# Peptides against a protein of PDB entry 3ESW, part 72

Target 1, 322 residues: chain A of PDB entry 3ESW
Amino acid sequence: NNIDFDSIAKMLLIKYKDFILSKFKKAAPVENIRFQNLVHTNQFAQGVLGQSQHLCTVYDNPSWHSIVLETLDLDLIYKNVDKEFAKDGHAEGENIYTDYLVKELLRYFKQDFFKWCNKPDCNHCGQNTSENMTPLGSQGPNGEESKFNCGTVEIYKCNRCGNITRFPRYNDPIKLLETRKGRCGEWCNLFTLILKSFGLDVRYVWNREDHVWCEYFSNFLNRWVHVDSCEQSFDQPYIYSINWNKKMSYCIAFGKDGVVDVSKRYILQNELPRDQIKEEDLKFLCQFITKRLRYSLNDDEIYQLACRDEQEQIELIRGKTQ

## One batch from the design tools (peptide; aimed at target 1 F5 A9 L13 Y16)

Design b2_p29_4_s4 (made by RFdiffusion4, then SolubleMPNN; its pose is not in this set)
Fold by OpenDDE base, seed 1:
Structure b2_p29_4_s4 (fold): chain B 322 residues (1-322), chain A 29 residues (1-29)
Amino acid sequence: as target 1 above (322 residues)
Amino acid sequence: DLIKKLQEEIKKLGYHIPLSVLKKLLDEL
């Protein structure tokens, strides 16, 4: 009997779809209990949940997207993208254009738009005076600063004129379009919004060891791509572990469609103890939050995302970007 | 050999099923 491999393959695909969809059904009572117990008993789990409640949804704001697109020099950006795209020819298809766009946005953001701020310039002495600034500490926001989701203000005294300069650490990305300066937090926050404003699939990556960056889903590469606005880096997940020799324990990606432990992509050496949560509990937590984020999606959307998730998990296990 | 052949046929259809999952699904046929 010639085994009809095509018929069997089609039957297996149906069963596979049903199997995948079954994982995204409404959480069982036992899963809800496990989740509640985990977030109430484990501080790291509570932190991940708290971050997910903000980072997974805050950038899905059409009004913010409009403001971003109105603020950026789109003519310059697209001119540069078109120029780079034209060099490689149309041979690689339309999907590669988005990779060129992200690369140009990295260039534009770092070179033309945003500034790194270790210390502010003196408000009285003017530009290039940050060398004269002495930190006095941090305080809460004043009435004006509090309008822009500011939790902390760094205070500096000018050694030249003696005046005080405030450096508010704004969390409102729209305010960052005005101030155009910050550290890794402000850079990643605004750059995540910028990428989202172009309709891209983007995740915010939180590293426990005081760094943050983005991931972009490239349709051309058919995978999540490392994106660091501070470094003008595209597809260089090794830079932290290898180039910086950074020690790390956790990297968690937060997107509209899921929360994923991406530590294996970035922690290639010098791994710190992962002692904040049990590995099984972290896996459960990320899956549970992801499941909740997908409750409103249809079966086809759920299936497509689950296929993407499985490909990413295979990549992360192999330790190779495919 | 059968599982690998099926996996290849599934890939021709544009899908990737992990071998571990494919084995489980075959056992349910």
Scores: peptide ipSAE 0.233, ipTM 0.891, DockQ to the pose 0.775
OpenDDE base, seeds 2, 3, 4, 5: peptide ipSAE 0.187, 0.216, 0.145, 0.183; ipTM 0.858, 0.883, 0.837, 0.866

Design b2_p29_5 (made by RFdiffusion4)
Pose (drawn by RFdiffusion4):
Structure b2_p29_5 (pose): chain A 322 residues (1-322), chain P 29 residues (1-29); non-standard residues A184 YCM
Amino acid sequence: as target 1 above (322 residues)
Amino acid sequence: LTSVEELEKFVEEEPEEAVEFFEEKLEES
């Protein structure tokens, strides 16, 4: 009995596919209650549910993608990307070009395109002039800025001239293309959209302790890569936990294809208690949403995606890539 | 390679370990 593994191996891969295609089916009403309910037991759940709605489908918008592309200096971007490919892009330029592009986009965005804003500059006084602004709080948007999905307008008084500069906080990323300034918040909103506009596979990563950033899928490194525009950072998920020494509890990724707990990629010390939701319930929550996010996908798509997810679980469960 | 292609290649190169891997996955049902 030379036991035939190749037979058994080829078989199973077949059986596995059925197990997978079954998993991403229906929404049998049994687990539906578990969902509709959990979203009332727990707000961390309603939190994730709400954000999944604002953040997964939103950046897939051709109208926007095109405007961003019109607006960006593609000649400049692609020239530099090409210049860096010139100084030899790995023996296997095996979709490595895509990585060089993301890196250059980070540079352009930071060094060139967008600008940080703690207090705003005075609208009537010069440009470099923010530290003579004392804030008078926040309030609702006026008629004009109401168009751009704005909730809060921070208003400031200029002690040198008396005029009031205002700093609307927009969510319409197309509006940000114009204003070209802000904090992680909008830096990240626009940068996610920018990444999506090159057709990249992109995600919005949310840290409960007030930071946001991106994840991009590098076909070259065939895994998700941490991208943070504010820090012009490429593959440095440790940056928060170690370099900054920031304490963190949860990290959640959002995208067209799904919602995934990516905590393990980032919260690699200074771990805070995860005391917000039964860990079992969180797994369920993401799975149900990811499943819901895929009813209209076909079998080949449902499967290929589920494998990428699995490859990711092993990466997180373990301590490394591969 | 895609994830599916890597699994197919893994089955060809390391059939015994592939059988164990997939059995474990199917037991999660």

Design b2_p29_5_s1 (made by RFdiffusion4, then SolubleMPNN; from b2_p29_5, 14 letters changed)
Fold by OpenDDE base, seed 2:
Structure b2_p29_5_s1 (fold): chain B 322 residues (1-322), chain A 29 residues (1-29)
Amino acid sequence: as target 1 above (322 residues)
Amino acid sequence: MSPEEQLEQFIEENPKEAVEYLLEKLEKE
């Protein structure tokens, strides 16, 4: 009897879809107990949960998207995207336009819009005075700074005039549209919001070793693409491990639809000990949070995202960027 | 193509390999 593999595959696909959907149903009591015990007993797990509660949803604000689009020079951005697309984009198909958009947003943000702030300029002496600034430490926000989700203010003294300059570390991305300066945290925070404002699928990637960046889901490449606003980098996940020779232990991606350990994409050498949590517990934690983020999605959305997750897991295991 | 459409295409083009893949997925979990 010739095995009808086509009919068997179609039947198994239905069963597989039902099986996948069953995983995203309400968590079993045992899973809830495991989750609660993990976040109460493991500080790293508690940190990942706390970050997910903010980073997975904060950028899904239509009011903020409107403010971003009103603030950016859209005419310049689209002019540059159209120019690059007109060169080679027509040969590659319409989906590549979004990749050109992200590349232009990286250029625009770094070159025209935002500034790196290692030390602030002196508020009294004016521009290009950061070389005269001595750090005195950090303190809590004042009443005005507290309005913009500020946890820490760096304090600097000017060696020339003796005045104090405050550098508040704002976490409100709308305030960052005004200040237009910061370090990797401010850069990634605002740039994540910018990408979200164009309707893109974006994740915020947290590295335990004091760096942060984005991932964008490219419909053209059909995968998550590394995006670092600080470096004006597109699809260069190797820059940290190889170019910087950075030692790293954990990279966790936070998006509206899930939390994913993406360490394998970025930690190519000089891996630090992964001693903060058991690997099985981290996998469980990310899956459990992802399941919670998908509770309101329909069956088709859940299945589509599960197929995307599986492709990403295959990519991360094979080390092949297709 | 979406990841879903890619999986469907893989099944259509490689039904034997797709059976093996789907069985493995259904057994591991």
Scores: peptide ipSAE 0.227, ipTM 0.859, DockQ to the pose 0.830
OpenDDE base, seeds 1, 3, 4, 5: peptide ipSAE 0.226, 0.167, 0.193, 0.220; ipTM 0.861, 0.827, 0.846, 0.860

Design b2_p29_5_s2 (made by RFdiffusion4, then SolubleMPNN; from b2_p29_5, 12 letters changed)
Fold by OpenDDE base, seed 5:
Structure b2_p29_5_s2 (fold): chain B 322 residues (1-322), chain A 29 residues (1-29)
Amino acid sequence: as target 1 above (322 residues)
Amino acid sequence: MTPVEKLEKFAEEHPKEMVEYLKKKLEEE
């Protein structure tokens, strides 16, 4: 008996649509209770919630997008994108232009715009003096630093002149447009805003083991694409597990439309214990936050996003980013 | 191609896999 899997699949897609639309209309009282209990009893869940409240919405600021676009050398960026697109982009279709844009933004950001800061230069001795800087520890922000969402300031002493240099860890991405320096946190924060300023679908990926990057939804590849501004990396999710031999436990993606556990994309080997939360509770948490983020969307938008989510889950299960 | 069209295309190309996936999804949730 040849099971007509095609007919069954079509029928199940209809059932799935009805199911998803019913679920997204209203949170059940039992789900609210489970959510409240989870975030009050599990520190990891509370952390994910706290991050979602910031990272999912903070970059959706039109005034910030304007400031970014006014600050970047758009003429240089588009000149380079147009040059790459003119080589072979017409053969691949118009949607590839955005992939070229993201690749150029990665290049521009790393090479022309932003600087890695392991240690700051001495404010007194000037440029190229970071080698003379000794860390003294960290402290809270002063009154000026506090204006730019600064939680921590690293303190350094110059071995040459004895003066103190402050390296504030700013979380305000607009301040980062001025400072033009930082570590993975500052890089990813500002670069996420930059990508969003071009109208792109972007997620901020938090790794528990002290790294952060982003994902961009490519309309050309029709999937989420790994993007690391620090590494000038496009579509190389393996770099952490394979190239760096990094041990990791959790990678969580935060976007305007959802929170997703993307650990399976990045943790290919050397997995650390996932002991911070039960897998079922993490799945529930991400789904619950995603449901809240989509509360104002219409049925068509909800279903489009649900289909995108299922395609991503299928890709993660298959081990194929196609 | 929209996300809906992509998922529909996947179901056409891999109907058995889609059936297994959707059954599991509908049973777990």
Scores: peptide ipSAE 0.617, ipTM 0.960, DockQ to the pose 0.642
OpenDDE base, seeds 1, 2, 3, 4: peptide ipSAE 0.029, 0.021, 0.025, 0.597; ipTM 0.570, 0.484, 0.484, 0.956

Design b2_p29_5_s3 (made by RFdiffusion4, then SolubleMPNN; from b2_p29_5, 12 letters changed)
Fold by OpenDDE base, seed 5:
Structure b2_p29_5_s3 (fold): chain B 322 residues (1-322), chain A 29 residues (1-29)
Amino acid sequence: as target 1 above (322 residues)
Amino acid sequence: MTPVEKLEKFVKENPKEAVEYFLKKLSKE
């Protein structure tokens, strides 16, 4: 009896729709209790929750988007995008334009706009003096630095002039439009805002092993695409595990519509122990936060996002089988 | 193609895989 997989698959898709719409209704009391117990008893869960409360919503600020668009050289950016689109874009359709835009934003950000700062230049000696800087440690922000969501300030002494230079680690991305320098945290923070300012669907990816990057949803590729502003990298999720031989345990993506464990996309080898939380509890946590983020959405919006989520899960399953 | 249309296409083109995927999903939750 040839199992009619077509009929069964169609039926299961209908059942899935009903299931997922029911799941995204108001949380059951038991789920709330489980969530509260988890975040109160598990430090990793508390950390994920804390990050979600900031990263999932902070970039959805129209005022910030306007400031970004006013600050960037849009004429240069669009000129370069149009140039690349004119070569190959017409054959692939209009949706590829966004991929060219993201690639140009990666180029522009790294080459023209933002600077890597391992050590600051001496405020007294001027440019290209970072080689003379000795770290003295870190301290809390002063009154001025505190205005820009600064948690830590790195302190450096110039070996040449003896003066102190402060390197505040600003978390305000608008301040980063002015300072135009930082490490992976500042790069990813501002670049996430930049991508959001162009109306893109973007996630902030946190890696437990001290790295951060972005994902954006490509309408052309119809999937989440790895984007690392520090590396000027587009669609190269393998760079950490393979090229860097980095050992990793967790990669968590934070977006306006959900929190997703994306570890399977990036951890291809040299996996560290995932001992910070039970896998079931992490899955529950991400789903619970995602459910809260989608609470105001209608059934159609919920179903669209759910279908996108399933496609991502299917992709991640297939990628492990290859 | 919308995410819904893409998933419908996947189900249509990969019915056996889709059955396995959705059965597993619906059974665990």
Scores: peptide ipSAE 0.631, ipTM 0.959, DockQ to the pose 0.667
OpenDDE base, seeds 1, 2, 3, 4: peptide ipSAE 0.361, 0.358, 0.354, 0.348; ipTM 0.926, 0.927, 0.925, 0.924

Design b2_p29_5_s4 (made by RFdiffusion4, then SolubleMPNN; from b2_p29_5, 13 letters changed)
Fold by OpenDDE base, seed 2:
Structure b2_p29_5_s4 (fold): chain B 322 residues (1-322), chain A 29 residues (1-29)
Amino acid sequence: as target 1 above (322 residues)
Amino acid sequence: LTPVEKLEEFVKKNPKEAVEYFLKLLEKE
């Protein structure tokens, strides 16, 4: 029997449209109980909830967007975007301009703006002295560092002068506009804010195996696009599993409109055991948090976002970027 | 294209994957 997948797909899409709004109504009492029990009994679920409470909303700050736009060299950025768009962009239509913007922001951020800090330079000896730095461990923030959402300060001793240099791990992205240095956490944090400051749909992707990156919703490609500021990478979700041969268990995307398990996009080989939570419970958790994030949206916005979600879920099952 | 029209286009381009997804969605309800 030749299954007419086209007719079945259309019929299922219509039925899905009819009940989608019913799924985004207030959670049933049983769902609330399940959610409460899950976050109280499962540490991974509690961690995902805690991250969602911060990462889903913190970047939606108009004051921060203004500070970012005032701090960046917008003239240089737009000059470079316009130059690249003028070469090939006109043939692909106006929507590709935003992809060129994100690619230039990746270039600008890595090459001109931000610095990787494996070890800090010695505060006394000056620039290019990180080779002389020995880690002594980590401590809590001092009174000044605590103003900038700092949880941990790495302590280094200079082998040359014997002085102590502090490397505070700031979580305030506005402080990172001043310090202009960090590791994957600081890079991704500030770069997420930068992308949001241009009015883009952006998600913060947390990997359990100590890496973080962004996803940008490309209107041109009509999908979520992998964006790693540390790697100056655009649309290369395979770099971790294939190029780095990294072993991974979970990748969770956090955005203003939802929390999504995106592990299937990035974990292409060397999958670690997914033993932190049951798959059904993780799916429930992400859906429940997503519903809560959408409670203030109108039916039209909910319907539009639900269509985007289903497109992504079909993509993630297919395992091929279009 | 609206996200609805985009989904319709995606379903049209990927009918098998769409069916497999929607069937799995219905089995969980």
Scores: peptide ipSAE 0.105, ipTM 0.722, DockQ to the pose 0.482
OpenDDE base, seeds 1, 3, 4, 5: peptide ipSAE 0.031, 0.028, 0.030, 0.029; ipTM 0.629, 0.646, 0.649, 0.643; seed 3 fails the geometry check

Design b2_p29_6 (made by RFdiffusion4)
Pose (drawn by RFdiffusion4):
Structure b2_p29_6 (pose): chain A 322 residues (1-322), chain P 29 residues (1-29); non-standard residues A184 YCM
Amino acid sequence: as target 1 above (322 residues)
Amino acid sequence: SSLEEFEYYFGKLINLYGIDKVKEWLEEL
């Protein structure tokens, strides 16, 4: 009995596909209650649910993608990307070009395109002039800035001239293309959209302890890559936990294809208690949403995606890539 | 069932690490 593995191996891959295609089916009402309910037992759940709605579908918008592309200096971007491909892009330029592009976009965005804003500059006094602004709080948007999905307008008084500069906080990333300034918040909103506009596979990563950033899929490294625009950073998920020494509890990724707990990638010391939701319930929550996010996908798509997800679990469950 | 669980997890293992690598582990055992 030379036991045939190749037979048994080829078989199973077949059986596995059926298990997978079954998993991503229906929404049998049984687990539906578990969902509709959990979203009332727990707010961390409503939190994730809400964000999934604002953040997964939103950046897939051709009208926007095109405006961003019109607006960005593609000649400059692609020239530099090409210049860096010139100084040899790995023996296998095997979709490595895509990585060199993301890196350059980070540079352009930071060194060139967008600008940070703690207190704003005085509108009437010069440009370099923010530390003589004392804030008078926040309030609702006026008529104009109401168009751009704004909730809060921080207002400031200039002690040198008396005029009041205002700093609306927008969510319309197309508006940010114009204003070209802000904090992680909008830096990240626009940068996610920018990444999506090159057709990249992109995600919005949310840390409960007030920071946001991106994840991009590198076909060259065939895994998700951490991208943080504010820090012009490429593959440095440790940056928060170690370099900054920031204490963190949860990290959640959002995208067109799904919602995934990516905590393990980032919270690699100074771990805070995860005391917000039964870990079993969180796994369920993401799975249900990811599943819901895929009803209209076909079998080949449902499967290829589920494998990428699995490859990621093993990456997180373990301590490394591969 | 126990069989279906086995087929799922073993199929998953083969899918993650490939047929040749899993075959070599089994030969070592």

Design b2_p29_6_s1 (made by RFdiffusion4, then SolubleMPNN; from b2_p29_6, 13 letters changed)
Fold by OpenDDE base, seed 3:
Structure b2_p29_6_s1 (fold): chain B 322 residues (1-322), chain A 29 residues (1-29)
Amino acid sequence: as target 1 above (322 residues)
Amino acid sequence: SEIDKLLEELGKLIKLYGIEKVKKILEEL
């Protein structure tokens, strides 16, 4: 009896697909109760939920994508991408082109477009006067600043002219296209939107220890790739733990299709205590939010995303960047 | 069941090699 191995393999794949899809069905009442209890009793869980409600959806705005693409020097960007792509002997249409695009966007953003702002320049003295600025503290936004999702305004006094300069910490990425300055928060916020505007699969990574960056899903590498606009860094997840010797406890990635604990990708040494939530509860929380984000997707989309999730979980367990 | 074991092994293979590689391996068998 020739075991039709092909028939068995196909049947197993179908059953596996059905099994995977069954995990993404509407949450059971017990899971909803567990979720509600967790977010009401654990502040870290509440914070992750709150961030997911914003970060998982805010960048999926077609109107913002249009404004971004109209604001960037696309001719320069694509000219540079095409130049580097051709130099390396690649043919048009290769999946690797998108990696070149992201690398050029990192270059363009850091070198040509956006500025690091440790302290603002004096509004009276003009450019390159930040060295003369003394912090006076922070206050709430005024009526104009409040229009651009501003949570806080840093206040500085010029040591030269005595005038006050306001540095509003805008969370509106469209306002950041105008201001073109900020710290890691503003950099990552606008750069996440920029990457999304090119139709890329992007996640916002929040680190509990006051840093933020992106991940891009490379179709060429078939994995999530670390992207830090502040550092002009592509595929260097080690820079925080190794190069900066940064101590970290949690790195959480937020995307339209899911919330993922990516701590294992970035926390390679100097791990801080993970005492904010039980590991099982964090895993449950991320899976539960991810499941909710996928409720409107079809079975094929759910299955493809689940396969991608499984690949990522293996990468994170093995510590091998493929 | 034997099917559950096979599904677990398939899940392990997909975890080891990725779904596309496992599909390709299964297609080449």
Scores: peptide ipSAE 0.020, ipTM 0.529, DockQ to the pose 0.238
OpenDDE base, seeds 1, 2, 4, 5: peptide ipSAE 0.026, 0.023, 0.025, 0.020; ipTM 0.615, 0.534, 0.552, 0.507; seeds 1, 2, 4 fail the geometry check

Design b2_p29_6_s2 (made by RFdiffusion4, then SolubleMPNN; from b2_p29_6, 14 letters changed)
Fold by OpenDDE base, seed 1:
Structure b2_p29_6_s2 (fold): chain B 322 residues (1-322), chain A 29 residues (1-29)
Amino acid sequence: as target 1 above (322 residues)
Amino acid sequence: SEIDKLIEELGKLIKLYGIEKVKEIIEKL
């Protein structure tokens, strides 16, 4: 009997799909108990959960996407994307065009739209007066500042005129479209929303050592790509460990479809002790949250995302961006 | 089952080479 190898191959692929889908079934009671105990007993786990509850969903707001698209100079952006795309002579389809779009958004955001703010200018003395500003500390928001999800206000005194200038640390990304200034937190927050507003798959990456950036899923490269709005950086995950010689312990990516430990992508040297949680417990936590985020997805969506996850895990293990 | 063992081994290959490469290999069998 001629063994129909094609039929066997198809059967094996079906059984593999079923096996993968079985991992994403509703959590067993024992997994729920483990999760609850972990979050209750481990502060780092509680922090990751708390961040996931915000960062995984907050940017999936159609009203915010509309406001962003209405605020940006789309004509300039697309003109520049079209120009760079045409210059490189690519016959490749829409997938590579999206990489050019993200690169232009990085340029536009840093050069034309948003500003880095170490210290604010004096409200009385005007522009280019930040050198005269002395920090007095931080306080809670006033009634106006509190409308825009402001947790902290930095207070500065002008050495020239003696007046006080407030620098609210707004967490409302829509307010950041107006203020157009901040540090890594404000930059990453608004830029994450900007990328999401173009319909892109985006993750917010939190580094424990006080930096934050994005990842974008490139359909052209078929992988997650490092994106740092502060640095105007595309696909340069090494910049922190190598260029900055930064010491780091944890990098966690938060997206609508999952939470992933991406530390291996960014921590290439000078690794700090990973003592906040057991590695097995962190892996379990990220998988458990990811599983919850996917509960409403169909089997095909779950399978596609699981294939993407496996590809990323291979990349992270090999330490090679493919 | 023997099938479950084969799926487990297939899963190991996928983890090593990626699903697309393993699909390509299977399709050439």
Scores: peptide ipSAE 0.040, ipTM 0.705, DockQ to the pose 0.243
OpenDDE base, seeds 2, 3, 4, 5: peptide ipSAE 0.027, 0.018, 0.023, 0.026; ipTM 0.635, 0.510, 0.555, 0.640; seed 4 fails the geometry check

Design b2_p29_6_s3 (made by RFdiffusion4, then SolubleMPNN; from b2_p29_6, 17 letters changed)
Fold by OpenDDE base, seed 3:
Structure b2_p29_6_s3 (fold): chain B 322 residues (1-322), chain A 29 residues (1-29)
Amino acid sequence: as target 1 above (322 residues)
Amino acid sequence: SEIDKMIEELGLKIKLYGIEKVKEEIEKK
């Protein structure tokens, strides 16, 4: 009896697809109860949920994308991308073009567009006066600053002229297109929006130990790629644990299609205790939020995303960037 | 269920290694 292995394989793949799709059906009452209990009893879970409600959707704004594209020097960007692609990219196929684009956006953003602000310049003394600035503390936003989702304002006194300079920590990325300065939060916020404005699949990565970056899904590499605008870094997830010798406990990625614990990608050494939540509860939480984010998607979209998720989980377990 | 685990394992194996490789492994058994 010639076992038709091809037919068996096809049947298994169909059953597998159905099984995967079944995981993304409407949550059972027991799952909803577990979720509600978790977010009410665990502060870390509540924080992850709160971040997901903002970070998973805020960058999917077509109006913001238009404003970004109108603000950037697209002629310069594409000229540089085309130049680099013409050297080496043709041999690798069309999908590599987006990797060149992201690399140029990293260059452009750090070198030409945005500025690191450890301390602000004195509003009275002008440019390159940050060395004269003494921190006085932080306060709430004023009426004007409050228009741009400002959570806190750092206050500085100029040692030269005695005047006060305010450094609002704006969370509105459109305001950051004007201010062109900030720290890791402002850099990552605006850069995430920039990448989204080019139609790319992007996640915002939050690290509990006060750093943030993003990930881009490369169609060429067929995986999530580390992207840090502050470091002009592409595909260097090791920089924090190895190069900085940073101690970390959690890295959580937030995207339109899901929330994923990506700690294994970035925490290669010096792991801090993961004591904020049970591992099983964190896994459940991320899966539950991801499931909710996908409720409006069709079966084919759900299945494609699930396949991508599986590949990522395998990558994270193997510790090998494919 | 045990069946679900088997489906998941086999499905993942087919995805990772392709149908042809799974076929080769089955034919070698």
Scores: peptide ipSAE 0.172, ipTM 0.754, DockQ to the pose 0.581
OpenDDE base, seeds 1, 2, 4, 5: peptide ipSAE 0.020, 0.016, 0.121, 0.158; ipTM 0.493, 0.440, 0.713, 0.741; seeds 4, 5 fail the geometry check

